# Peptides against a protein of PDB entry 8OXM, part 43

Target 1, 371 residues: chain A of PDB entry 8OXM
Amino acid sequence: FKAEFRLAGGVNLPKIIDCVGSDGKERRQLVKGRDDLRQDAVMQQVFQMCNTLLQRNTETRKRKLTICTYKVVPLSQRSGVLEWCTGTVPIGEFLVNNEDGAHKRYRPNDFSAFQCQKKMMEVQKKSFEEKYEVFMDVCQNFQPVFRYFCMEKFLDPAIWFEKRLAYTRSVATSSIVGYILGLGDRHVQNILINEQSAELVHIDLGVAFEQGKILPTPETVPFRLTRDIVDGMGITGVEGVFRRCCEKTMEVMRNSQETLLTIVEVLLYDPLFDWTMNPLKALYLQQRPEDETELHPTLNADDQECKRNLSDIDQSFNKVAERVLMRLQEKLKGVEEGTVLSVGGQVNLLIQQAIDPKNLSRLFPGWKAWV

## One batch from the design tools (peptide; aimed at target 1 K368)

Design b2_p17_6_s2 (made by RFdiffusion4, then SolubleMPNN; from b2_p17_6, 8 letters changed)
Fold by OpenDDE base, seed 5:
Structure b2_p17_6_s2 (fold): chain B 371 residues (1-371), chain A 17 residues (1-17)
Amino acid sequence: as target 1 above (371 residues)
Amino acid sequence: KDPLLEEMGKAIAEARK
């Protein structure tokens, strides 16, 4: 182990440690100190299953539609080494790093990332109208720059073009599969980009099955499709390659309904897989920077008062699990807001929901919807 | 059983060890 570590963003401050393997190769390892790596491990297995479904289909296989997966090596119930994807960077580190972020380098006259965060925090408790107005002001003065990632990393024009396509395919595949699984907490530190492949790696998979909708500030978008995410696709944005890759991914997911429902059912009733949102986790995920100091989760919150009868907890759990399965079945049938949509109609609705400034302005400021 | 479900069941069982 090298003595130097980097912090990956996120509240648990996972340490990136450079490890020399027995083969003499340096590998970056992510050491999560507090997160249940079992949740990430289970969700990585679900992604591997989705990749198998995508590889079986000729149209998705030809397009190389895959979700990037990583190996999770649990070391303990609370600590493990994630095989950090060597040569990945958080999109937030590239875009909005305080010292040399791409927004500061390419747009030095725009608002700083700190000014944007501050403006959105000031309106956090305000009306949706006031949040929308301030979000539009922030967006006007904070223009997207993520196109420069591929331009910096891939100097050959032919390589640059292929990597931009790989990025667009990765965003499409992960967005649709993430929507089907109800993956939340897609902030800029929970999404990595591979510096060699331009593919995205989603980390911190503990907000799944739409549990982001029951956070103190509910999630209002199906996936991250913010202005920088779109800018990385180039001039066509969400049209053409991205939309077609979303449609082909959604088609495979809908045609795999029975397999997906059966797997998710087994996971929802697995007593070792804690997918439910608890109040402490909800507070932790949406902590204000001002509140970071005091709430050391002293584990001594008395287990006593939330001893509502074990029977009422179990009945509540079963009702939540049933609702998750029903909502998953609706998504896989193309049922949105009580209407059955075609694959193209469903994908179009999801894209419109994800790019809507009204939905984006309502997100928790820590999600950084303007990036 | 779907071979994919059996592979998932094995992978889940390995992640629990």
Scores: peptide ipSAE 0.023, ipTM 0.665, DockQ to the pose 0.021
OpenDDE base, seeds 1, 2, 3, 4: peptide ipSAE 0.013, 0.021, 0.016, 0.019; ipTM 0.590, 0.640, 0.571, 0.594

Design b2_p17_6_s3 (made by RFdiffusion4, then SolubleMPNN; from b2_p17_6, 8 letters changed)
Fold by OpenDDE base, seed 2:
Structure b2_p17_6_s3 (fold): chain B 371 residues (1-371), chain A 17 residues (1-17)
Amino acid sequence: as target 1 above (371 residues)
Amino acid sequence: SDPLLKEMGLAIAEARR
């Protein structure tokens, strides 16, 4: 380890540490000092298993459908070393950085990222109708620019085309796998893009099994398929490659129902895997940027006192776990809203739900649904 | 035993060490 560290920014002030491997290569590591990395570690293993299923199927293997994984070494419940994905950038950093963000560079006459956030924060406690109207105004004055990522990074047209396809496949695979696992909190800082492969890396996997639906502001989309995410796919958008890759991923997931249910059952009953949403975690995930300064000290104290009666907690936990398994079984059968859908019908419904401005307008403003 | 379940059991056991 080098004695020097850098701060990556954000609430948890993660430390970037340079490590020298046994091979003499320097590798950057992210040390998260306040997050439970056990959830990330477990979810990375689930992603590896999903990748194994995708590689066994000829159609998904031919399409190179994979979810990007990284190594997580948990050091404690609140600290761990992420194998920092060298050559990745948060999509939010590329798109909405205050100094050099792509929106500011390519759309200087649009609303600033700050203006968009402010407008959506002002209506956060308002009606769904008022949120929708303001979201549509924001969207009209904040046009997507993520197409420029591949254009900036890949100057050769043949490479550019290949990387745009890699991106589209990565979005499709991660969206469907993420939906099956009920992955939430897909804000623009929790999705990295690899600057060499154009593949997405999903980080901060602490909201799983649809626990995003029980947040103070419930999640209303199955995955992130916002206008910039779609713009990165190029002219075809969600049609063609993306849709077909979603369908082929969903086919593999549905055909692997027994394996996936067994895997998730083992994880749900793992006493070391705290997947349940708690009020403090919910408050932390939906904290306002203005409130970030005050709440830092108190999160250390209260882990000890919620020794409520073990028996009532166990019964409530078991009921939630059973409900998660039932919902997972429904998804893997193509049961949506009490109706059995084909793979194409289910994927279509999920795409429509993810791109619906009504659903997007209802999200927590920190999720940045206009990006 | 499905090889995937064995690999999972190993991976969970490694994450617990």
Scores: peptide ipSAE 0.014, ipTM 0.536, DockQ to the pose 0.021
OpenDDE base, seeds 1, 3, 4, 5: peptide ipSAE 0.013, 0.012, 0.012, 0.013; ipTM 0.541, 0.511, 0.524, 0.542; seeds 4, 5 fail the geometry check

Design b2_p17_6_s4 (made by RFdiffusion4, then SolubleMPNN; from b2_p17_6, 8 letters changed)
Fold by OpenDDE base, seed 5:
Structure b2_p17_6_s4 (fold): chain B 371 residues (1-371), chain A 17 residues (1-17)
Amino acid sequence: as target 1 above (371 residues)
Amino acid sequence: KDPLLEEMGKAIAEARA
């Protein structure tokens, strides 16, 4: 272990530690101190399964549609070493780092990331109309710059084009699989980009099965498709390559319905896999930076024996698990808002929902929907 | 059994060990 560590960002302040392996190779490790790394480990296995399904299909294999996975070595329920993808950076660090963020470098006259966050925090308790107006003002004065990631990292034009295509495919695959699995908490620190491949690595997978919708500020988008995410795709945006890769990914997922349902059912009833949203986790995920000081985990929340009979807890859990399975089945059938959609229709609806500024303006300010 | 389910079952078992 080197004596130096770097913070990767996020609420759990994960520490990036450079380790020399027994093979003499330096490996960057992410040490999470509070997250249930077992949840990340289980979700990485689900991603590996999804990758296997995508590799079996000729059309998705030809397009190299994969979700980037990382090795999780859980040391305990609350601590572990993530084999960090060496040469990854959080998209938030690249875009909105205080000293040398791409927004500051390329758009020095735009609002600062801090000004944007402040404006959205000021309206956090306001109406949806007021949130929308302020979000539109923020977006007007905070223009996308993520196109410059590939331009900075890939100086050769042919390599640049290939990497931009790899990025677009990675966004499409992770967006659709993330939607099917109901992944939430897709803030700019939970999405990494590989500086060599331009592929995305999703971390912190503890909000799954649409549990983001039951947060105090519910999630209103199926995946992160914000203006910077779209800007990284280049001039075509969500059209062409991205849309086609989403459709081909969705086609494979829908054609794998029985396999996906069976796997998710096993996970939902696994007593070691805590996928349920609890109030403490919900508060922790949507804590205000100002409120971080006082919530010492007074573990002295009295176990008031809410002697809700073990039967009522189990019945409530089973009803939530059943609803998750039903909703997963609906997604895999293309049932949206009570209507059966084609793959193209479903993908189109999801794209429209993800880019809608009304949906984006309603998100928790910590999600940074303007980035 | 679906070989994918068996592989997933092994991977889950390895993550629990």
Scores: peptide ipSAE 0.026, ipTM 0.693, DockQ to the pose 0.021
OpenDDE base, seeds 1, 2, 3, 4: peptide ipSAE 0.021, 0.020, 0.013, 0.022; ipTM 0.658, 0.634, 0.515, 0.637

Design b2_p17_7 (made by RFdiffusion4)
Pose (drawn by RFdiffusion4):
Structure b2_p17_7 (pose): chain A 334 residues (1-279, 317-371), chain P 17 residues (1-17)
Amino acid sequence: FKAEFRLAGGVNLPKIIDCVGSDGKERRQLVKGRDDLRQDAVMQQVFQMCNTLLQRNTETRKRKLTICTYKVVPLSQRSGVLEWCTGTVPIGEFLVNNEDGAHKRYRPNDFSAFQCQKKMMEVQKKSFEEKYEVFMDVCQNFQPVFRYFCMEKFLDPAIWFEKRLAYTRSVATSSIVGYILGLGDRHVQNILINEQSAELVHIDLGVAFEQGKILPTPETVPFRLTRDIVDGMGITGVEGVFRRCCEKTMEVMRNSQETLLTIVEVLLYDPLFDWTMNPFNKVAERVLMRLQEKLKGVEEGTVLSVGGQVNLLIQQAIDPKNLSRLFPGWKAWV
Amino acid sequence: SKELEEEREEQIAEAKE
């Protein structure tokens, strides 16, 4: 074990450690004290199940739809450990870096990230109209730059297109699974982009199962589909590869709702922390019902096709009205 | 700045409480 450890930041102060194995290769691990990783263990298990189901289905096998997973090992009710992701860079560090940010490098005339943060801070005390106007003004003077990422990393057109297609597929699959699982904490620091495969990886998974509505600032979107992601998917935008991949993933999930419910039914017997405190779990049953409704496409008794559900999700995600009410730190304009 | 990011982490920590 290495004698030194680093802090990853945050109120809980997670610890980062390096271990040298028998082969001598250093492996990085993240021990997360004062936090419950059982929910993250369930998230990783359902991620692996979805990846296996996509691999089994011939329609998705050809499209090579995969979900990037990292191992999470719970150690106690209030602690655990997880595998650190190597060879990945944060999206916000690439895009909105103060020193060498992509938006500053490509569009110096556009508003800086500090100006946008100042405007968002000044406007959180305003009303809906002023928030919508400021958001539209910010979007008018802040064009997406993320499309240049592979252009700056993959000079060969074949490799560039391959990496762009893998990025688009990974974004579609991750967005579908996050909507199904109600993942809400999807700001720039929770998503890591690989420098080689260009596939997005979700690392935080801190809050899910429709927890953003509980937060003071509700999460009005099911997944992150900001202007940067859409521009980086290509000229076609959400139409094309993203829509088809979303439809295929939704079809696979509708076909495997039995396996998904079997995986998620681990609750109601060993409830995790932050629940059933302050004296057939209530919130566990509620989230199981909500997941079942999402999977069956019933909601309030209404039937919705896979294509219609995908279109509705796209409309909700790209709607500036929903983006205006989001948390300023979520970087909806980014 | 990081003021908004700190507020976000605090709100998440409060929600878990």

Design b2_p17_7_s1 (made by RFdiffusion4, then SolubleMPNN; from b2_p17_7, 8 letters changed)
Fold by OpenDDE base, seed 5:
Structure b2_p17_7_s1 (fold): chain B 371 residues (1-371), chain A 17 residues (1-17)
Amino acid sequence: as target 1 above (371 residues)
Amino acid sequence: MKELDKKMAEAIAKAKE
């Protein structure tokens, strides 16, 4: 290991370390010191299974539809070595870095990322109407720039076009797979982009099975399809390639219902896989920067008095697991809001929900829905 | 983990038939 480390963005400040392998090759490793890497490891296995299903189908295989995976080596409950996705950058670092972010470089007269965040934090406890108005003002004065990622990295026009298609396919596949699995916490630091492939890598997979909906500020979108995410697709936006790739991914997921249900059932009842949202995790995920100073979780030992009978905890857990399985079955049948939709109808509804500024304005400000 | 890997491998195998 080299003595030098870099910080990756995010609340846990994971350390990027350079390791020389026994083969003499330098490899970057991400050391997470506070996250349960077992959740990431399990979800990576589920993504590998989804990739296997996508590779079997001729239409998804021809389109090269895959969700990017990374190797997770859990070392302990609180520590592990991730294979750092060498040659990836958080989309948030590219877009809204304080020093040289793409928004500052290409849109110097727009609101700063800090001004946008401040405006949305000021209205965080306000009405949905007031949040919507301020979100629309922020969006008007903070225009998308993510198209410039592919333009900066891929100077050859033919390569640029191919990489923009790879990006669009990666967004589509990860959005639909993420929706089926109920993947939450898709903030701009939890999504990496590969600088060589233009494919997305989703990290921090601890909010799954729609547990983002029970956060203090509930998640209101099925996946991240914000204005910068759409801008990276180019002039067609969500139409054409993206929509067709979503539909073909959804078709494979729906046709694999039995396999997906069986695997998720095994995961939900694995005593080593803590997928449930707990109050401390919920507070941690939606902590305000101002509150970071005081809440050292003093594990005050007085959590003893909620000796809710072990039986009531187990019954509550089983009822949550059953509801997750029922909702997964509904998604895989195309049941949305009590109505059975076609693949095209379901994908259309999900796209509309994900791009709706009313839904986006209601998200936690730390999610940065204006980016 | 090992039992989960086994059950996932079995579910993947059934989806090949």
Scores: peptide ipSAE 0.033, ipTM 0.683, DockQ to the pose 0.019
OpenDDE base, seeds 1, 2, 3, 4: peptide ipSAE 0.030, 0.031, 0.029, 0.030; ipTM 0.692, 0.678, 0.677, 0.676

Design b2_p17_7_s2 (made by RFdiffusion4, then SolubleMPNN; from b2_p17_7, 9 letters changed)
Fold by OpenDDE base, seed 3:
Structure b2_p17_7_s2 (fold): chain B 371 residues (1-371), chain A 17 residues (1-17)
Amino acid sequence: as target 1 above (371 residues)
Amino acid sequence: SKELDRQMALAIAEARA
């Protein structure tokens, strides 16, 4: 290890350390404290398996459909080492940084990111109709700019076109695999973009198996396909390359049903893999400014009352695990809302659900559905 | 099948190790 460290940006100020491996290669490592990296490690293994399935299929291999993965070494329940995603930036940092964000640079007369967030927070406790109206006003006055990412990074037109294609493929692959695994919490800080490849890196995989649907504000979209995500694809938007890559990814997932069910079953019953949503995690993910005042960590809440009978907890857990497996089997059969869909029909439904302003307006304001 | 099961068993064994 080198004696010097750098701070990565973000609330937890993770330490970037340089280490020399036994192979003599320097590697950057992110030391993350206070977060359980076991869930990230397990989900990276599942993504590696999905990549293996995608590489075996000729149609997905020709399209280079892959999910970007990173190495995770969990050291404890509260510490681990991540391979630092060198040359990546959070999409939120590029788009909505307060000083130099792309929205401010390219759309200086639009609402600020702060004004958009404030407007959506003001209606957070209001009706779905009021949320929809304010969301549409925000969207009208906050126009997408993510097309400029590839234009800024790739000045050569041929390279620019190839990178925009790589981006579109990465969004498609991660969206479909993320849907199959029920990956949630896809806010703009949990999605990184590689500045060299234009591929996405999904981080913080702590909301999986549709546990985002049981949050205090439930998730209403299958994946992030917001206006900026679509704008990065260029003039074709969700049509053509994106749709075809989603269909080919979904075809491979559906044809791998037995394998995916067997993997997920082993993971759901692994006592070391806590995938269930708990109330404290739910509060942390959807923290309101009003709620910050009273959560003094009174560490001393007596261990006594949560002796719910071990039998009732185990029965509850088993029933949740069974429901997750059943829903995964339905997705892999193309069963949506009790109807069996073709690959094209299922992908179309998911795209429509993900881009629907009614679904987007219902999301927690911290998810930033207008970005 | 068997090679995938073996890779899964190895990945699970490496995660438990």
Scores: peptide ipSAE 0.012, ipTM 0.483, DockQ to the pose 0.020
OpenDDE base, seeds 1, 2, 4, 5: peptide ipSAE 0.007, 0.017, 0.007, 0.000; ipTM 0.439, 0.565, 0.431, 0.309; seed 2 fails the geometry check

Design b2_p17_7_s3 (made by RFdiffusion4, then SolubleMPNN; from b2_p17_7, 10 letters changed)
Fold by OpenDDE base, seed 1:
Structure b2_p17_7_s3 (fold): chain B 371 residues (1-371), chain A 17 residues (1-17)
Amino acid sequence: as target 1 above (371 residues)
Amino acid sequence: SMELDKKMGLAIAEMKK
């Protein structure tokens, strides 16, 4: 280990350490000291299996549809080592960095990222109508700029087009697989983009199996398809390549129903895989600046072992796991809101839900749905 | 917009060669 570490961005300030492998190669490693890396490791294995399914199908293989994966070595429930994705940047860092973010560079007269966040936080406890109105005002005064990522990184026009296509395919694949696995909306710091491939890497997979719907501010979108995410696809937006790649990914997922159900069932009942949402995790994911002041560690919550009978905990867990499996089976059958949809109908519904400003305006302001 | 459209036009022209 080198004596120097760098801080990565994000709430937990993960440490980037340089390690020399037994092969004499230097590798950057991300050390997370507060996050459950077991969930990330398990979800990376699921992504590898999804990639295997996508590679077996001729139509998805021809389109090079893959989810980018990274190596995770969990050391404990609260610590582990991530192989740092060298040559990646968080999309949030590129877009909304306070000094040199793309919004500030390309749209200097728009609202600052801080002004947008402040406006949306002020209406957080307000009606859906008030949230929608303020979200529309924010969106009008904070225009998308993510198109400039590929324009800055890829100067050659043919390379630029190929990389924009790779980005669009990566968003499509991760959106559909993320929907099937119930990853929901993703914080902009937890989506990395590779500066060489333009492919996305999803990190911090601590919300899965629609557990984002039971957060204090429930998720309202099937995946992150915000205005900047769409802007990165270029002039066609969600139409053409993105839609077709979503449909082809969904076809493979639906045709692999038995395999996916079996895999997810094994994972849901793995005692080492804590996928359930707990109140502390929910508070951590949706912390308000006001709530940090009241978390005085009153460590004097008596361990009243609420002897909730071990039987009632196990029964509650099993009922949640069964509900997750039932909902996964519905998704894989194309059942949405009690209606069986075609692949094209299901993908269309999901896209419409993900881009609807009414759904986006209801998201937790900390996740920056206007970005 | 215009710079993006120009890059697209060039990329499409190069892919047709």
Scores: peptide ipSAE 0.038, ipTM 0.393, DockQ to the pose 0.014
OpenDDE base, seeds 2, 3, 4, 5: peptide ipSAE 0.019, 0.012, 0.011, 0.000; ipTM 0.483, 0.462, 0.425, 0.288

Design b2_p17_7_s4 (made by RFdiffusion4, then SolubleMPNN; from b2_p17_7, 10 letters changed)
Fold by OpenDDE base, seed 5:
Structure b2_p17_7_s4 (fold): chain B 371 residues (1-371), chain A 17 residues (1-17)
Amino acid sequence: as target 1 above (371 residues)
Amino acid sequence: MDKLDREMGLAIAEAKK
C-alpha cells in the first residue's frame, strides 16, 4: 500500500488507496467506511453467475452480453475495500456536473441541472398530476445530450459505432438482470460508464429484491431507461439492438429459472446477509439536501429490546423472503400483473414502464428522472 | 451472417450517410 490516500467525494468520504501487487502492478482501491459492502459483494457474485449463464448461451455470447463486475472485499459491517473502477466516470458527473457537465456545454439555454432539481423538489409533496406537469416542463427545457459521450471519447467513426453498440448491449444486459434481481436506487451517481469500453458499471447495490418499492417515495420503474440513457444508444433508441439484447438476456434468465431461484433462496436465508430495507436506510437514501446538516446519528441505540417474540420476527422475515422468491419466480415465468407474457411481450412491457413519463415523474427528485 | 449482423450492418450504413 502507498502511504498516501485521496478522498473521494461524498458524505462518507471514501479513501482512494493505491496498492502495489506482488506482480508489481499498481492497483487503485476504494476504502469505504460507514458502509456495509456485504450486499454489494453478494450482488457481484450473483452478477458473475448471470455472466456465466450468458456466456454459456451461444446467442448472448456472440453478442458479448455481460454485466460489468468489480471486486468487493467486506472488512466489517461498516467497512470494506472496493476495486476502483479505473477509467470510469459517474454518468451524473459527465451529464450534470455544475462546472462542465454535458448539458451545460451542449445545451446552455436549457434549464440548469439545479433549476430542474429545484422544480421537482417544489412539487415532491404534490399530486401525481402536478408532478407529471412539472416533469414534462422540465423535460421540454432539458433535452438529452448523452450521445456526446461517445462522440467526445471515440473520434474514429468505426470505433464510435462499435462503442455505441457496446453501450447499448451493456444497458440492455444490466437492465434485464437488474430487473430480475429487483435492483433499485439507480440514480445517476450509482451508474458509472467506462471511458474506454462505453460499458456501464452499476455500483451501490444496497437496494435489491424490489426493496426500492417500499421506500418513502416508491420506485416506479423496473430500471433506468431515461432520456439520456436512450440518447446514448443513438438514432434507433430502444428499438433494434437494445430490444433484441433485452429479449436474449431475458430468454437466458427465464431458461435458467431453477439455478437463479436456488441461488437467490440461499442468499435470502443467509443470516449474515441483511437485504431487507430498514427505516433508517430508507430515510438516508431519500434524505433531502437540507437535512444533511443535523443528523448526527446519535443513534442512541436505546436497546429497547422490544422483545417482539423472536418467533414473530422470524415469521415476518420468512414471509418477506417467500414473497421475494414468489415475485422472482413470477418474473422468470413472464408473469406480469397476473398475465403470462412471452419474452418479447415482457421486455416490451418493461421498456414501456421504464420510459413512461408518468412513472418517471413519481420518482424521488434525487433519482433525477429527467436526466 | 446472422440477422443481427445484417441489421447492425444496415444501422452502420445509415449512420455513415
Scores: peptide ipSAE 0.014, ipTM 0.441, DockQ to the pose 0.012
OpenDDE base, seeds 1, 2, 3, 4: peptide ipSAE 0.006, 0.012, 0.007, 0.000; ipTM 0.377, 0.454, 0.378, 0.308; seed 2 fails the geometry check

Design b2_p17_8 (made by RFdiffusion4)
Pose (drawn by RFdiffusion4):
Order: sequence, then C-alpha cells, then structure tokens
Structure b2_p17_8 (pose): chain A 334 residues (1-279, 317-371), chain P 17 residues (1-17)
Amino acid sequence: FKAEFRLAGGVNLPKIIDCVGSDGKERRQLVKGRDDLRQDAVMQQVFQMCNTLLQRNTETRKRKLTICTYKVVPLSQRSGVLEWCTGTVPIGEFLVNNEDGAHKRYRPNDFSAFQCQKKMMEVQKKSFEEKYEVFMDVCQNFQPVFRYFCMEKFLDPAIWFEKRLAYTRSVATSSIVGYILGLGDRHVQNILINEQSAELVHIDLGVAFEQGKILPTPETVPFRLTRDIVDGMGITGVEGVFRRCCEKTMEVMRNSQETLLTIVEVLLYDPLFDWTMNPFNKVAERVLMRLQEKLKGVEEGTVLSVGGQVNLLIQQAIDPKNLSRLFPGWKAWV
Amino acid sequence: AKLEAAHAELEEALKAY
C-alpha cells in the first residue's frame, strides 16, 4: 500500500489510495467514507446486466452497444470503496477550463464561463421570464465547441469516425439507462470522457431513482443532452445514430423487464442508509413502481411506443424551457 | 445526507472552472 493519499474534494472528503499488487502495477482506489455505496453497487450490477443483455441481443451486438462499468465494493452501511477510472478526463475540465478551455481557445469573442456563472448567480433571484431570457441570451453568445474534441485527438479520418460513432452509441445507451434508473446528478464533473475509446463514463452516481425533484432545484430533464453533446455527436445531431440506438436499447429493456425487475428487487429486505429513518419499504416500493411504469411505458395508464418514448425524451431533454429551470451549477448552457 | 452533499457539490460546481 502507498504511504500517501489525496483528497478528491467535497464535503465528505473521499480518500484516494494507490495499491501495488503482485504484478507491481499500481491501481488506484477511492474509499468513500460517510457515504453509502450500496446504491452504487446496485447501479453497477444493473449496468452489468444491461451490458450483458445488449451483448446477448443480436440487434445490439452488431452495433457494439456497451456500458462502461467500474467495480464498487461496499464495505459497511456508511462506507465503501470503488475502482478509480484511469485514462479519462472530465468534460468540464476540457471544455470550460479557465486556463486552456476549449471555448476560450476556439471562441475568444464569446462569453467566458465566469461571465455565465455570474449571470446565473444574479438571475437565480429573478422570475421565470428573466431566467428564460438570460438563458436564451447566454445560448446565443455561447456556441458548442465539443465537436472539435475528436478532431483534435484523432487526425486519421477512419479512427476519428470510429471514435465519434462509439461516442454517440455510448451517449445514447447511457442516456437511456440513466432515464430508466432516474439518474439526475449529471453535471460536467460526473461524466469522464476516455482519451482513447472516447466513451463517456459515469462516475458519481451519487443521487438517482428520481432524487432531483427532492432537491431544491428540480431536475427537469431525464439525461444530459446539452448543445455540446449534440454538436459532438455530429452534423446529424440527435437524429440518426442516437435515435436508433435509443430505440434499440428501449426495445431490449422492454424485452428484459423481467430481468431488470429481478435485479432491482434486492431492496425491501436490506434497506440502505438515509431511508426508513426517524421512527415493504415505502420509498423502495415507490421507486420499484416508478421503474416498472417506465419499463412498461404505462405511466398514468397511457401506452407509448419505443419511438414515441424516445422522441418525447429527446424533446424534453433539448427543450430550453426545461434547461432554464435547472440548477446553475449543472451547466445547462455548457 | 446525500441530498445535502449533492446540493453542496452543485454549489461548488457553480464556482468551478
């Protein structure tokens, strides 16, 4: 074990450690004290199940739809450990870096990130109209730059297109799975982009199962589909590879709702922390019902096809009205 | 606890970058 450890930041102060194994290769682990990783363990298990189901299905096997997973080992009710992701860089560090940010490097005439943050702070005390107007003004003077990422990393057109296609597929699949699982904490620091495979990885998974509505600032989108992601998917935008991949993933999930419910039914017997406190679990049953409704496409008794559900999700995600009400720290304009 | 921590992280993320 290495004698030194680093802090990853945050109120809970997670610890980062390095271990040297028998082969001598250093492996980085993140011990997260005062936090419950049992929910993250369930998230990783269902991620692996979805990946296996996508691999089993011939339609998705050809499209090579995969979910990037990292091992999470719970150690107690209030602590645990997880595998650190190597070879990945934060999206916000690449895009909105103060020093060498992509938006500053490519578009020096556009508004800086500090100006946008100042405007968002000043407008949080305003009404809906002023928030919508400021958001539209910010979007007018802030063009997406993320499309140049592979252009700056993959000079060969074949490798560039391969990485772009893998990025698009990974974004579609993660977005579908996150909507199904109600993942809400999807700001720039929770998503890491690989420098080689160019596949997005979700690392935080801190809050899910429709927890953003509980937060003071509700989460009005099911997944992150901001202007930067759409521009980086290519000229075609959401139409094309993203829509088809979403439809295929939704079909696979509709075909495997039995396995998904079997995986998620681990609750109601060993409830995790932050629940059933302050004296058949209530909130567990509620989230199971919500997941079942999402999977069956019933909601309030209405039937919705896979294509219609995908179109509705795209419309909700790209709607500026929903993006205006999001938390300023979420970086909806980024 | 997680909600409070997530909210504090969002506040920090607002000041980041």

